# Peptides against a protein of PDB entry 3ZN8, part 122

Target 1, 125 residues: chain A of PDB entry 3ZN8
Amino acid sequence: LEEYDKIQKKMEDVMEGKGKLTLRDVYAQIIALRKMGPLSKVLQHIPGLGIMLPTPSEDQLKIGEEKIRRWLAALNSMTYKELENPNIIDKSRMRRIAEGSGLEVEEVRELLEWYNNMNRLLKMV

## One batch from the design tools (peptide; made by RFdiffusion4, then SolubleMPNN)

Design b2_p30_8_s1 (from b2_p30_8, 14 letters changed)
Fold by OpenDDE base, seed 3:
Structure b2_p30_8_s1 (fold): chain B 125 residues (1-125), chain A 30 residues (1-30)
Amino acid sequence: as target 1 above (125 residues)
Amino acid sequence: LVEKLLEEYLKTNDFKHAVLLLLMSKKLKE
């Protein structure tokens, strides 16, 4: 719970322009959530989400969990500099990360695109 | 929070919606 609060505060700071969201922050948050238990259990602890979101099927939960595991593998294959500043990740770095994580280059690209989109949205909120 | 956001994004492919849900969830906890 303490780690969750820290991550939430970090996200709030980024939204207010007081900080920058990095892949390190993303990694930390994923790890913190995983320590809370299965994704289904985590979702149940978020007030209002269960009302606003359709209950995912067991298969959908498994797919989501697998995607998170794959992205964690990619993050674990990144250097500290890359995690702190994902913008330095060029094609060569992306290929290295993919090979090190056992992923396709396109999957690594997808993660980076997701991060960029999230960062843009946080700045608009 | 990030995992839930990620899950919503993966389901809806709408990142904006996922962020809104995240923000609402934070406000509810305050």
Scores: peptide ipSAE 0.078, ipTM 0.561, DockQ to the pose 0.178; fails the geometry check
Fold by OpenDDE base, seed 5:
Structure b2_p30_8_s1 (fold): chain B 125 residues (1-125), chain A 30 residues (1-30)
Amino acid sequence: as target 1 above (125 residues)
Amino acid sequence: LVEKLLEEYLKTNDFKHAVLLLLMSKKLKE
């Protein structure tokens, strides 16, 4: 619960222009999501979204888990300064992160692009 | 399942996930 509260506050701050989403926040979000469990458990807390979703296949779960693992590896390979200020991540840093995480540079780039898009999106909501 | 959802979100950058998280966090605070 505490994790979600922090995420909420951060997201609200960003939406109001009072804060900035960081990759540290993203990391926290990923961890929180992993602890949440089935999507149905999440949706049940949202009024009007009590849609019964089919349970994912074992293969789908494995794919998802692998993706999360990859993202976490990338995040874990970043410095605190980078996590707090992802905008400082240049090509050199990106390459280092990729090498440290066992990812392709393109995957790290995609993560950063996702982050940037997310940050912009939150400000628009 | 949330991991699968997150994977899809990361791929598509679907804002629905962010909104979902916000709504969920708000609800949990109650």
Scores: peptide ipSAE 0.069, ipTM 0.565, DockQ to the pose 0.141; fails the geometry check
Fold by OpenDDE base, seed 2:
Structure b2_p30_8_s1 (fold): chain B 125 residues (1-125), chain A 30 residues (1-30)
Amino acid sequence: as target 1 above (125 residues)
Amino acid sequence: LVEKLLEEYLKTNDFKHAVLLLLMSKKLKE
């Protein structure tokens, strides 16, 4: 619950323009969410049945777990400066990160694109 | 916007995070 509250507060701050979402924040969120356990524990906090969220199948959970693991590898291969300021990651840095994490460059690009998109969306909420 | 956030996380199969964002969005509306 404590980690959940921290994540909420951080996201609220970003949405209200009081903070900046960084890849370090993303990393922390991923770790916190993994510690919460299965998705069912998260879903139980949803008030009522007002939001019909699709429950992922076991196969989807496995795919998601692998994707997250790969992203964590990429994040672990980034410098502190890169985590705090992802915009500095150029092609050379991206290649280094990919090599260090055992990923394809395109996968690292995908992560960065996701981050940028998420950051934009959070600011609009 | 919530739907867009959900879609973005669904692309990565990060369902837990998507749910968290939805929960937060509801709280912000209250």
Scores: peptide ipSAE 0.037, ipTM 0.547, DockQ to the pose 0.239
Fold by OpenDDE base, seed 4:
Structure b2_p30_8_s1 (fold): chain B 125 residues (1-125), chain A 30 residues (1-30)
Amino acid sequence: as target 1 above (125 residues)
Amino acid sequence: LVEKLLEEYLKTNDFKHAVLLLLMSKKLKE
C-alpha cells in the first residue's frame, strides 16, 4: 500500500503540473497494481465505487492482464534513458525493444502511443 | 478530462489503472 500511495502521489503531481509522467512511472504503477492482486482487491480500496461501475468479465480481465504483461516485457527491454525520456525512442530503438521483448514492433508502437496520449491527457487535467 | 483518461484506460482493457484514476479523481475532489 505504501508503494501504491507513492504512485498515486506521483500521478497527482503530474496532473497538477508538478512532474512528468515517464515510462518508469508507468512500469512502477503496473507492478504495484499487479502486486495488489486481482481487480476485486483493487476495488476494495474504493468502497461503493465497485457497485457503480460495471464489473468486467473474467475474460476481459484476462485480456487486459495479457496486454499489460506484454507491455511489461517491452518496458523491461528499454534502457533507463528510454524509460525516463520515451521521446528519444526512434524506429531503431523501437525495433530493438521489440526484438528484445519478443514483441512485434507495432506492439511497442502501441505502447508508446498509449503513453503519449496518456501523458498529454494528464497534463491537460 | 478525468473521464477521458478513464476512457483511454478502458479502451486498453486496463481496468486496474482505470480504477486508480477514479480513486485519484475522488481524492482530489475531497
Scores: peptide ipSAE 0.033, ipTM 0.548, DockQ to the pose 0.249

Design b2_p30_8_s2 (from b2_p30_8, 16 letters changed)
Fold by OpenDDE base, seed 3:
Structure b2_p30_8_s2 (fold): chain B 125 residues (1-125), chain A 30 residues (1-30)
Amino acid sequence: as target 1 above (125 residues)
Amino acid sequence: LLEELWRRYLETNSFEDRLLILLMSKELER
């Protein structure tokens, strides 16, 4: 629970322009949330989800969990420097990360694109 | 912030992206 508070504070700092969201922060958050149990249990505790969207099927949840595992594999294949500053990840680094994690280069690119979009969004709020 | 995350959630066509956004949202709601 202390881990959640730390991540929340980090996000608040980013929104206030006092910091930058890193892939290390993302990694920590994913791990913390996974401690709550399977994705199905996590989603059940999100307010408004059941009202706004249909509950995902069991198969969809399994696919989602697999994707998260794949992204974690990519993150585990990154250096500390890359996790702290993802902007240094060039094509050569992406290929290395992909090979080390058993993923396609495109999957690593998708993770980085998501990160960039999320970081921009947080700074705008 | 939560409102903006929800907007992003609705805008994405990727289930995985939605999942990650929800994870972030969950952290902020604690």
Scores: peptide ipSAE 0.213, ipTM 0.720, DockQ to the pose 0.266; fails the geometry check
Fold by OpenDDE base, seed 4:
Structure b2_p30_8_s2 (fold): chain B 125 residues (1-125), chain A 30 residues (1-30)
Amino acid sequence: as target 1 above (125 residues)
Amino acid sequence: LLEELWRRYLETNSFEDRLLILLMSKELER
C-alpha cells in the first residue's frame, strides 16, 4: 500500500510535469499488479471494462500475461541506473539485457518504446 | 477500439488501469 501510494504520487508529478516516470516505477507497479494475481484477475478490477470494451478473450489474456512475464525478465536484467534512467540504454546495454533475460533484442526494444510512449501519454493526460 | 482505449485512458485516475490500457493497446497494435 505504501509503495502504491508512492507510485501514484510519482505519476501525478509526471502528469503535472514535475517528474519523470522511470522503469523502476513501472517495475514496482507491475509487481503490485502481480500480487493481485494473474492478468485476468487484475482486469476484473478495472471499472467499466466489461461495459465499454469487449471483454478480452482468454487468448488475449494469455498473450498479455506472457508479455508481462517477459518484460519482468528484462527489467530484472537491468541495472539500477538503467531502471532509473532508461535513456542511457544504448544498443550495447539493450543487447546485454536481452541476453541476460533470454529475450530477443527486439523484445527489449519494444519494452523501451512502450515505456517512452507511456511517458508521453501520461504527460498528455 | 484503440480510440475507445484512449478514451478510457483519459477517464481513469488509476495508474494501474492506465498501465493495463496501454499494455492492451500495444498488443492490439501488433
Scores: peptide ipSAE 0.124, ipTM 0.626, DockQ to the pose 0.087
Fold by OpenDDE base, seed 5:
Structure b2_p30_8_s2 (fold): chain B 125 residues (1-125), chain A 30 residues (1-30)
Amino acid sequence: as target 1 above (125 residues)
Amino acid sequence: LLEELWRRYLETNSFEDRLLILLMSKELER
């Protein structure tokens, strides 16, 4: 519960413009929620989701699980400083992360681009 | 905050973005 409370407070601060979402935050959130089981089971624990929002299909869930697996591999290959400030990740760091995670460099770049886009999206809230 | 997250969820075509929004929503609903 303590870890969940920290994550919840962090998310509130980010949404209110009082904080910045880092890859460390994303990593911690994914790890914490993955303990609840597969993505399909996690989504079932969100109150009102099935009524208020379109739910992903079975195929979409499979794609999501694979994406999570690949991104977690990349995140596990990052240093703490890189997770806190992904902007420091240069070409050499991307290659190291890719090699350590078994991913293509382009996939690591895609993750970083997604992170940057997400931060822009959240600032619009 | 949840209502705004739901709005963003509906506006994005990226599954990865939707996934993160759902993860955030889960924490806020707790």
Scores: peptide ipSAE 0.182, ipTM 0.682, DockQ to the pose 0.286; fails the geometry check
Fold by OpenDDE base, seed 1:
Structure b2_p30_8_s2 (fold): chain B 125 residues (1-125), chain A 30 residues (1-30)
Amino acid sequence: as target 1 above (125 residues)
Amino acid sequence: LLEELWRRYLETNSFEDRLLILLMSKELER
């Protein structure tokens, strides 16, 4: 709960333009979510989701969980500097991260692209 | 703002994106 509150505060700061979302923040958020249990349980804690939103199928949940697991592997293979400043991750760093995590370079690129999209999304809120 | 997030939620095919949008929406509703 304390970790979740810290993440919330960080997100608020980013939305107010007082900070930048980093991969360290992403990592912390993923870990916090994992502590709450499987994605299915996390979604159950969101009021009205089951009624108002299309609920993901069991297969979609499994795919999402696997992707999160793979992204965690990538994040665990990053340096502190890379987590704090993802923009420094060039092709050489991506290759190293991929090799260290057992992922394809394209999967690491996908994570970084997702991060960039999320950061843009947060700034628009 | 919530409507825009909702639109993005419906438009994305990424489960992870949907999850993050929901988390952001939850924060905005507080």
Scores: peptide ipSAE 0.164, ipTM 0.664, DockQ to the pose 0.304; fails the geometry check

Design b2_p30_8_s3 (from b2_p30_8, 15 letters changed)
Fold by OpenDDE base, seed 4:
Structure b2_p30_8_s3 (fold): chain B 125 residues (1-125), chain A 30 residues (1-30)
Amino acid sequence: as target 1 above (125 residues)
Amino acid sequence: LLEELWREYLRTSSLEHEILLLLISKKLKE
């Protein structure tokens, strides 16, 4: 659970305005998921928490798996600077990333849009 | 906000679920 602790701390820092979520953080989360599986599967076994927090179905997790795999390919095609500061990714960079990862440009755009929304959400909490 | 997070948690990808779960957990501790 060490990896999840680090991720949680990062999220808390961002929520408190002490940092910024980066795509490198997202990458770390994906790796953690692939290594240990969803944290929700662990937390559902904790009394009270598993009852109060709805867990995604196995089908939902499977559907998300392919998307995550595709996003991982995109992330692996990004430079360090892009991972640390995704806002620099313009149309040219987006096309390069898409071509390098075998994805459509729209898929890369979707990832970036998701990131922006998530970063905004973290700051609102 | 918590209700919105729950709705999003139920329909998003596994990665999004994990991040949202962390947020929900934080709110529940407050």
Scores: peptide ipSAE 0.070, ipTM 0.565, DockQ to the pose 0.298
Fold by OpenDDE base, seed 2:
Structure b2_p30_8_s3 (fold): chain B 125 residues (1-125), chain A 30 residues (1-30)
Amino acid sequence: as target 1 above (125 residues)
Amino acid sequence: LLEELWREYLRTSSLEHEILLLLISKKLKE
């Protein structure tokens, strides 16, 4: 839970304009998630929350896990500079990352797009 | 916005769910 608190704080900071979400942050979150499991699943054990916050099925979780694994591969193929500043990742860098991670370029692009969307959403909340 | 986040939460990957859940939780506490 401590790790989740840190992640939440980071997200709150971003929402308040006190920084930005980076892919390094994403990496940290993935690691935390793998250690603890989805928070939503944990919260299902709290009466009432299971009704208010439905969790994905086991199959959906497995699909998500595979996606996470693939994203980790991509992240592990990025330089520190890229992790901190994903906006510098151009087509050439994407190709390198894809090749290094065994992914399609489109998958790397998807990750980056997701990242951008998350940043956008964080700023909107 | 909250409704949009909720919809996205329901259809996205586990990681995305996690992030969106945190966002929703934050919004609900306000």
Scores: peptide ipSAE 0.079, ipTM 0.577, DockQ to the pose 0.328
Fold by OpenDDE base, seed 3:
Structure b2_p30_8_s3 (fold): chain B 125 residues (1-125), chain A 30 residues (1-30)
Amino acid sequence: as target 1 above (125 residues)
Amino acid sequence: LLEELWREYLRTSSLEHEILLLLISKKLKE
């Protein structure tokens, strides 16, 4: 729970313009998620919330877990500078990351696109 | 915005679900 609180505070700071979401933050969240499991899965056991918060099926969770695993591989193949400032990742860097992680370049691009979309979303909220 | 976040939550990956839940929680506290 404390880990989730830290992540939430980070997100709040970003939303307030006091911080920036980095891939390091994403990495931290993934690790926390693996330790605690999906928060939605926890919340579904709270009476009344289960009906309000549809949770993914077991199969959907497995698919998501595989994707997360692949993204972790990509993140582990990035330099500290890239993790802190993902916007510097160009085609050459993407190729290196892909090769180092055993992923397709398109998968690395997808991760970066997702990251950019999340940053936009955080600024909107 | 909450409604949009909720729709996004329902269709995205597990990781995105967690992030969106955190955002929703923040908004619900306001």
Scores: peptide ipSAE 0.064, ipTM 0.559, DockQ to the pose 0.342
Fold by OpenDDE base, seed 5:
Structure b2_p30_8_s3 (fold): chain B 125 residues (1-125), chain A 30 residues (1-30)
Amino acid sequence: as target 1 above (125 residues)
Amino acid sequence: LLEELWREYLRTSSLEHEILLLLISKKLKE
């Protein structure tokens, strides 16, 4: 729960304009999820919340695990500077990351697009 | 916005699912 508290605080800071989500933050969250499991599994033990927030099935979680594993490989192939400031990742960097992680360039692009969308959503909340 | 986030939560999984869950939880507390 401690790791999720940190993540929640980070999200709150971003929503309040005190910071922004970085790929380093994303990396930390992935590691936390792998260690602690989905937050939904924790929250479902709180009376009332389990009904309000349906959880994905075990099969759905497994399907997502492969995607997360692949994205983790991409993140592990990024430099510190890229993780902190993903907007510097150009086509050349993207290709390097893809080659280093054994992914297609399109998969790396997908990760970056997802990241951009998440930042946009966080700012809107 | 909350409705849109909830809809997105339902159709996504893994990391994005968790992030959206956190956002929804925060909004529900307000």
Scores: peptide ipSAE 0.081, ipTM 0.572, DockQ to the pose 0.322

Design b2_p30_8_s4 (from b2_p30_8, 12 letters changed)
Fold by OpenDDE base, seed 2:
Structure b2_p30_8_s4 (fold): chain B 125 residues (1-125), chain A 30 residues (1-30)
Amino acid sequence: as target 1 above (125 residues)
Amino acid sequence: LLEELWRKYLETNDFKYRVLILLISKKLKE
């Protein structure tokens, strides 16, 4: 939970304009959430959401976990500079990352797009 | 929005929805 709290604080800081979310933060969040288990269980730590919520099917859990593994592979194939500043990742870097992680370029693009969208959303919320 | 995201989460268990749900839920309860 300590790891989770740190990540949440980072997210809150970004929401308040006190910093920028990086892919390192994303990486940390992925790891933390995996350790915490299902989202419903995670939400129990949020006041007012301590109710039992439905969870994805076993099949979907497997699919989702596979995607997480793939994203982690991509992140592990990035340089520290890229993790801190994902905006520098051009097509050439994206291809390298994809090749290094055994992923399709489109998968890496999806991750980056999600990251960008997340940053925008955090500032809006 | 939260309901829709939860539905998507149930259908995919995709990390992107997990994060969004968590963030929005936190904001709603503050």
Scores: peptide ipSAE 0.255, ipTM 0.741, DockQ to the pose 0.308
Fold by OpenDDE base, seed 5:
Structure b2_p30_8_s4 (fold): chain B 125 residues (1-125), chain A 30 residues (1-30)
Amino acid sequence: as target 1 above (125 residues)
Amino acid sequence: LLEELWRKYLETNDFKYRVLILLISKKLKE
């Protein structure tokens, strides 16, 4: 919970225009969230969201876990500089990351696109 | 937006939706 709170504070700061979220932050968040349990249990601690929300089915949980494993493989294949500044990842770096992680180049591209979209969205909230 | 993200989360349990839901939910309740 302590590490999770630190990550959440960082993300809140980004939403307030104080800095940016990196893939290093994303990596830490993935690890922390995997330890937090079901999303509905996490949200019940937020004031005003003490309602019971539907949870994914067993099959959906498996799909999500596989996605996490694949993205973690990609992140583990990145250098520190790439994690801190994903915008430096060109086609050559992307191919290296894909080969090192056993993923398709398109999957690495998807991760990077999501990262960029996420940063834009956070600034709009 | 939050409703749409929750729908997508229910369909896939994808990390990308989970993180966004947490962040947006906290921001909306501040």
Scores: peptide ipSAE 0.227, ipTM 0.722, DockQ to the pose 0.327
Fold by OpenDDE base, seed 3:
Structure b2_p30_8_s4 (fold): chain B 125 residues (1-125), chain A 30 residues (1-30)
Amino acid sequence: as target 1 above (125 residues)
Amino acid sequence: LLEELWRKYLETNDFKYRVLILLISKKLKE
Protein backbone atom coordinates (compact mmCIF):
# COMPACT_ATOMS: atom_id res chain seq x y z
CA LEU B 1 0.00 0.00 0.00
CA GLU B 2 2.83 2.38 0.77
CA GLU B 3 4.42 1.85 -2.61
CA TYR B 4 1.14 2.39 -4.36
CA ASP B 5 0.57 5.63 -2.49
CA LYS B 6 3.94 6.91 -3.63
CA ILE B 7 3.12 6.12 -7.22
CA GLN B 8 -0.25 7.80 -6.92
CA LYS B 9 1.39 10.91 -5.53
CA LYS B 10 3.82 10.94 -8.43
CA MET B 11 0.96 10.73 -10.87
CA GLU B 12 -0.84 13.55 -9.10
CA ASP B 13 2.28 15.67 -9.29
CA VAL B 14 2.51 15.04 -13.02
CA MET B 15 -1.13 16.03 -13.41
CA GLU B 16 -0.31 19.31 -11.72
CA GLY B 17 2.62 19.90 -14.04
CA LYS B 18 5.21 18.97 -11.46
CA GLY B 19 7.61 16.45 -12.87
CA LYS B 20 7.47 13.75 -15.49
CA LEU B 21 6.30 10.16 -15.47
CA THR B 22 9.18 7.86 -16.40
CA LEU B 23 9.43 4.19 -17.25
CA ARG B 24 10.94 3.65 -13.83
CA ASP B 25 7.66 4.87 -12.43
CA VAL B 26 5.86 2.48 -14.75
CA TYR B 27 8.00 -0.38 -13.50
CA ALA B 28 7.21 0.47 -9.89
CA GLN B 29 3.53 0.72 -10.70
CA ILE B 30 3.47 -2.71 -12.31
CA ILE B 31 5.05 -4.27 -9.25
CA ALA B 32 2.71 -2.46 -6.89
CA LEU B 33 -0.38 -3.44 -8.84
CA ARG B 34 0.61 -7.09 -8.82
CA LYS B 35 0.87 -6.99 -5.06
CA MET B 36 -2.53 -5.37 -4.67
CA GLY B 37 -4.31 -8.42 -6.01
CA PRO B 38 -7.60 -8.53 -7.89
CA LEU B 39 -8.71 -5.18 -9.26
CA SER B 40 -12.29 -5.72 -8.15
CA LYS B 41 -11.21 -5.85 -4.52
CA VAL B 42 -9.39 -2.56 -4.84
CA LEU B 43 -12.31 -0.79 -6.46
CA GLN B 44 -14.85 -1.96 -3.88
CA HIS B 45 -13.65 0.79 -1.58
CA ILE B 46 -14.21 3.58 -4.06
CA PRO B 47 -17.35 5.66 -3.55
CA GLY B 48 -19.69 5.61 -6.52
CA LEU B 49 -18.99 2.02 -7.41
CA GLY B 50 -21.84 0.45 -5.51
CA ILE B 51 -21.91 -2.60 -7.71
CA MET B 52 -19.93 -5.78 -7.60
CA LEU B 53 -17.57 -5.78 -10.54
CA PRO B 54 -16.86 -9.08 -12.24
CA THR B 55 -13.34 -10.47 -12.46
CA PRO B 56 -11.65 -11.82 -15.57
CA SER B 57 -11.67 -15.56 -16.10
CA GLU B 58 -8.77 -17.69 -14.92
CA ASP B 59 -7.55 -18.02 -18.48
CA GLN B 60 -7.53 -14.27 -19.00
CA LEU B 61 -5.74 -13.78 -15.70
CA LYS B 62 -2.94 -16.03 -16.90
CA ILE B 63 -2.69 -14.28 -20.26
CA GLY B 64 -2.57 -10.88 -18.61
CA GLU B 65 0.09 -12.00 -16.18
CA GLU B 66 2.20 -13.23 -19.07
CA LYS B 67 1.95 -9.85 -20.76
CA ILE B 68 3.07 -8.16 -17.55
CA ARG B 69 6.10 -10.44 -17.40
CA ARG B 70 6.94 -9.57 -20.99
CA TRP B 71 6.73 -5.83 -20.35
CA LEU B 72 8.91 -6.22 -17.28
CA ALA B 73 11.45 -8.06 -19.39
CA ALA B 74 11.53 -5.15 -21.82
CA LEU B 75 11.94 -2.63 -19.01
CA ASN B 76 14.74 -4.69 -17.48
CA SER B 77 16.55 -4.59 -20.82
CA MET B 78 16.58 -0.79 -20.96
CA THR B 79 19.41 1.45 -19.79
CA TYR B 80 18.93 3.89 -16.93
CA LYS B 81 19.02 6.75 -19.41
CA GLU B 82 16.29 5.16 -21.50
CA LEU B 83 14.11 4.48 -18.45
CA GLU B 84 14.47 8.07 -17.32
CA ASN B 85 13.88 9.56 -20.76
CA PRO B 86 12.11 7.12 -23.07
CA ASN B 87 11.94 9.72 -25.82
CA ILE B 88 15.54 8.90 -26.75
CA ILE B 89 14.57 5.36 -27.73
CA ASP B 90 14.88 5.22 -31.50
CA LYS B 91 14.45 2.26 -33.82
CA SER B 92 17.94 0.98 -33.14
CA ARG B 93 17.49 1.09 -29.38
CA MET B 94 14.07 -0.47 -29.67
CA ARG B 95 15.48 -3.39 -31.65
CA ARG B 96 18.24 -3.88 -29.08
CA ILE B 97 15.73 -3.89 -26.25
CA ALA B 98 13.55 -6.40 -28.08
CA GLU B 99 16.47 -8.71 -28.76
CA GLY B 100 17.75 -8.42 -25.22
CA SER B 101 14.37 -9.23 -23.73
CA GLY B 102 13.41 -11.94 -26.21
CA LEU B 103 10.42 -9.94 -27.43
CA GLU B 104 9.18 -8.79 -30.79
CA VAL B 105 9.97 -5.21 -31.74
CA GLU B 106 6.25 -4.55 -31.98
CA GLU B 107 5.81 -5.44 -28.32
CA VAL B 108 8.41 -2.89 -27.28
CA ARG B 109 6.78 -0.33 -29.54
CA GLU B 110 3.44 -1.01 -27.90
CA LEU B 111 4.90 -0.39 -24.46
CA LEU B 112 6.45 2.90 -25.54
CA GLU B 113 3.28 4.03 -27.24
CA TRP B 114 1.29 3.24 -24.13
CA TYR B 115 3.76 5.23 -22.03
CA ASN B 116 3.47 8.25 -24.31
CA ASN B 117 -0.30 8.07 -24.29
CA MET B 118 -0.33 7.78 -20.52
CA ASN B 119 1.82 10.87 -20.11
CA ARG B 120 -0.43 12.88 -22.40
CA LEU B 121 -3.53 11.66 -20.61
CA LEU B 122 -2.21 12.57 -17.17
CA LYS B 123 -1.60 16.13 -18.26
CA MET B 124 -5.08 16.44 -19.73
CA VAL B 125 -7.07 15.10 -16.78
CA LEU A 1 -15.41 5.58 -20.19
CA LEU A 2 -14.83 3.57 -17.05
CA GLU A 3 -17.40 1.00 -18.11
CA GLU A 4 -15.76 0.55 -21.48
CA LEU A 5 -12.36 0.16 -19.92
CA TRP A 6 -13.74 -2.43 -17.53
CA ARG A 7 -15.19 -4.40 -20.43
CA LYS A 8 -11.80 -4.39 -22.10
CA TYR A 9 -10.20 -5.45 -18.84
CA LEU A 10 -12.56 -8.40 -18.58
CA GLU A 11 -11.71 -9.46 -22.10
CA THR A 12 -7.94 -9.19 -21.88
CA ASN A 13 -6.80 -8.58 -18.30
CA ASP A 14 -4.28 -6.29 -19.97
CA PHE A 15 -2.14 -4.22 -17.62
CA LYS A 16 -2.72 -1.06 -19.63
CA TYR A 17 -6.42 -1.18 -18.83
CA ARG A 18 -5.81 -2.00 -15.18
CA VAL A 19 -3.65 1.09 -14.78
CA LEU A 20 -6.16 3.34 -16.50
CA ILE A 21 -9.05 2.02 -14.45
CA LEU A 22 -7.19 2.56 -11.20
CA LEU A 23 -6.09 6.02 -12.23
CA ILE A 24 -9.58 7.15 -13.18
CA SER A 25 -11.16 5.49 -10.17
CA LYS A 26 -8.79 7.18 -7.75
CA LYS A 27 -9.48 10.50 -9.38
CA LEU A 28 -13.20 9.95 -8.95
CA LYS A 29 -12.69 9.16 -5.29
CA GLU A 30 -11.17 12.56 -4.65
Scores: peptide ipSAE 0.247, ipTM 0.731, DockQ to the pose 0.316
Fold by OpenDDE base, seed 1:
Structure b2_p30_8_s4 (fold): chain B 125 residues (1-125), chain A 30 residues (1-30)
Amino acid sequence: as target 1 above (125 residues)
Amino acid sequence: LLEELWRKYLETNDFKYRVLILLISKKLKE
């Protein structure tokens, strides 16, 4: 839970304009959240969200887990510089990452697009 | 927005929605 709190603090800092979210942070968050379990259980720690929330089906859990594994593979195929500054990842780097992780280039692009959207959202909320 | 994201989460269990839901939920309750 300590690791989770650290990630949350980083998120708060980013929301306050104190730095930016990196893919290293994303990696850490994925690992931390997987350890914590279902999202509904995580949200129970937030006041007002103690009500039982519907959870994904078993099939969706498997699909989501596979997605996580694929994204982790991509992240593990990135260099330290790329994790810290994802904006340097061009088409050549995406191709290398895809080949190294056994993914399609489109999957790597999806991850990066999501990352960019997340950073924008964090600054807006 | 939160409701929409939750629906998507139920449909996909995709990490991208999980993170967004967590962030928005925390912000709404502060």
Scores: peptide ipSAE 0.235, ipTM 0.730, DockQ to the pose 0.318

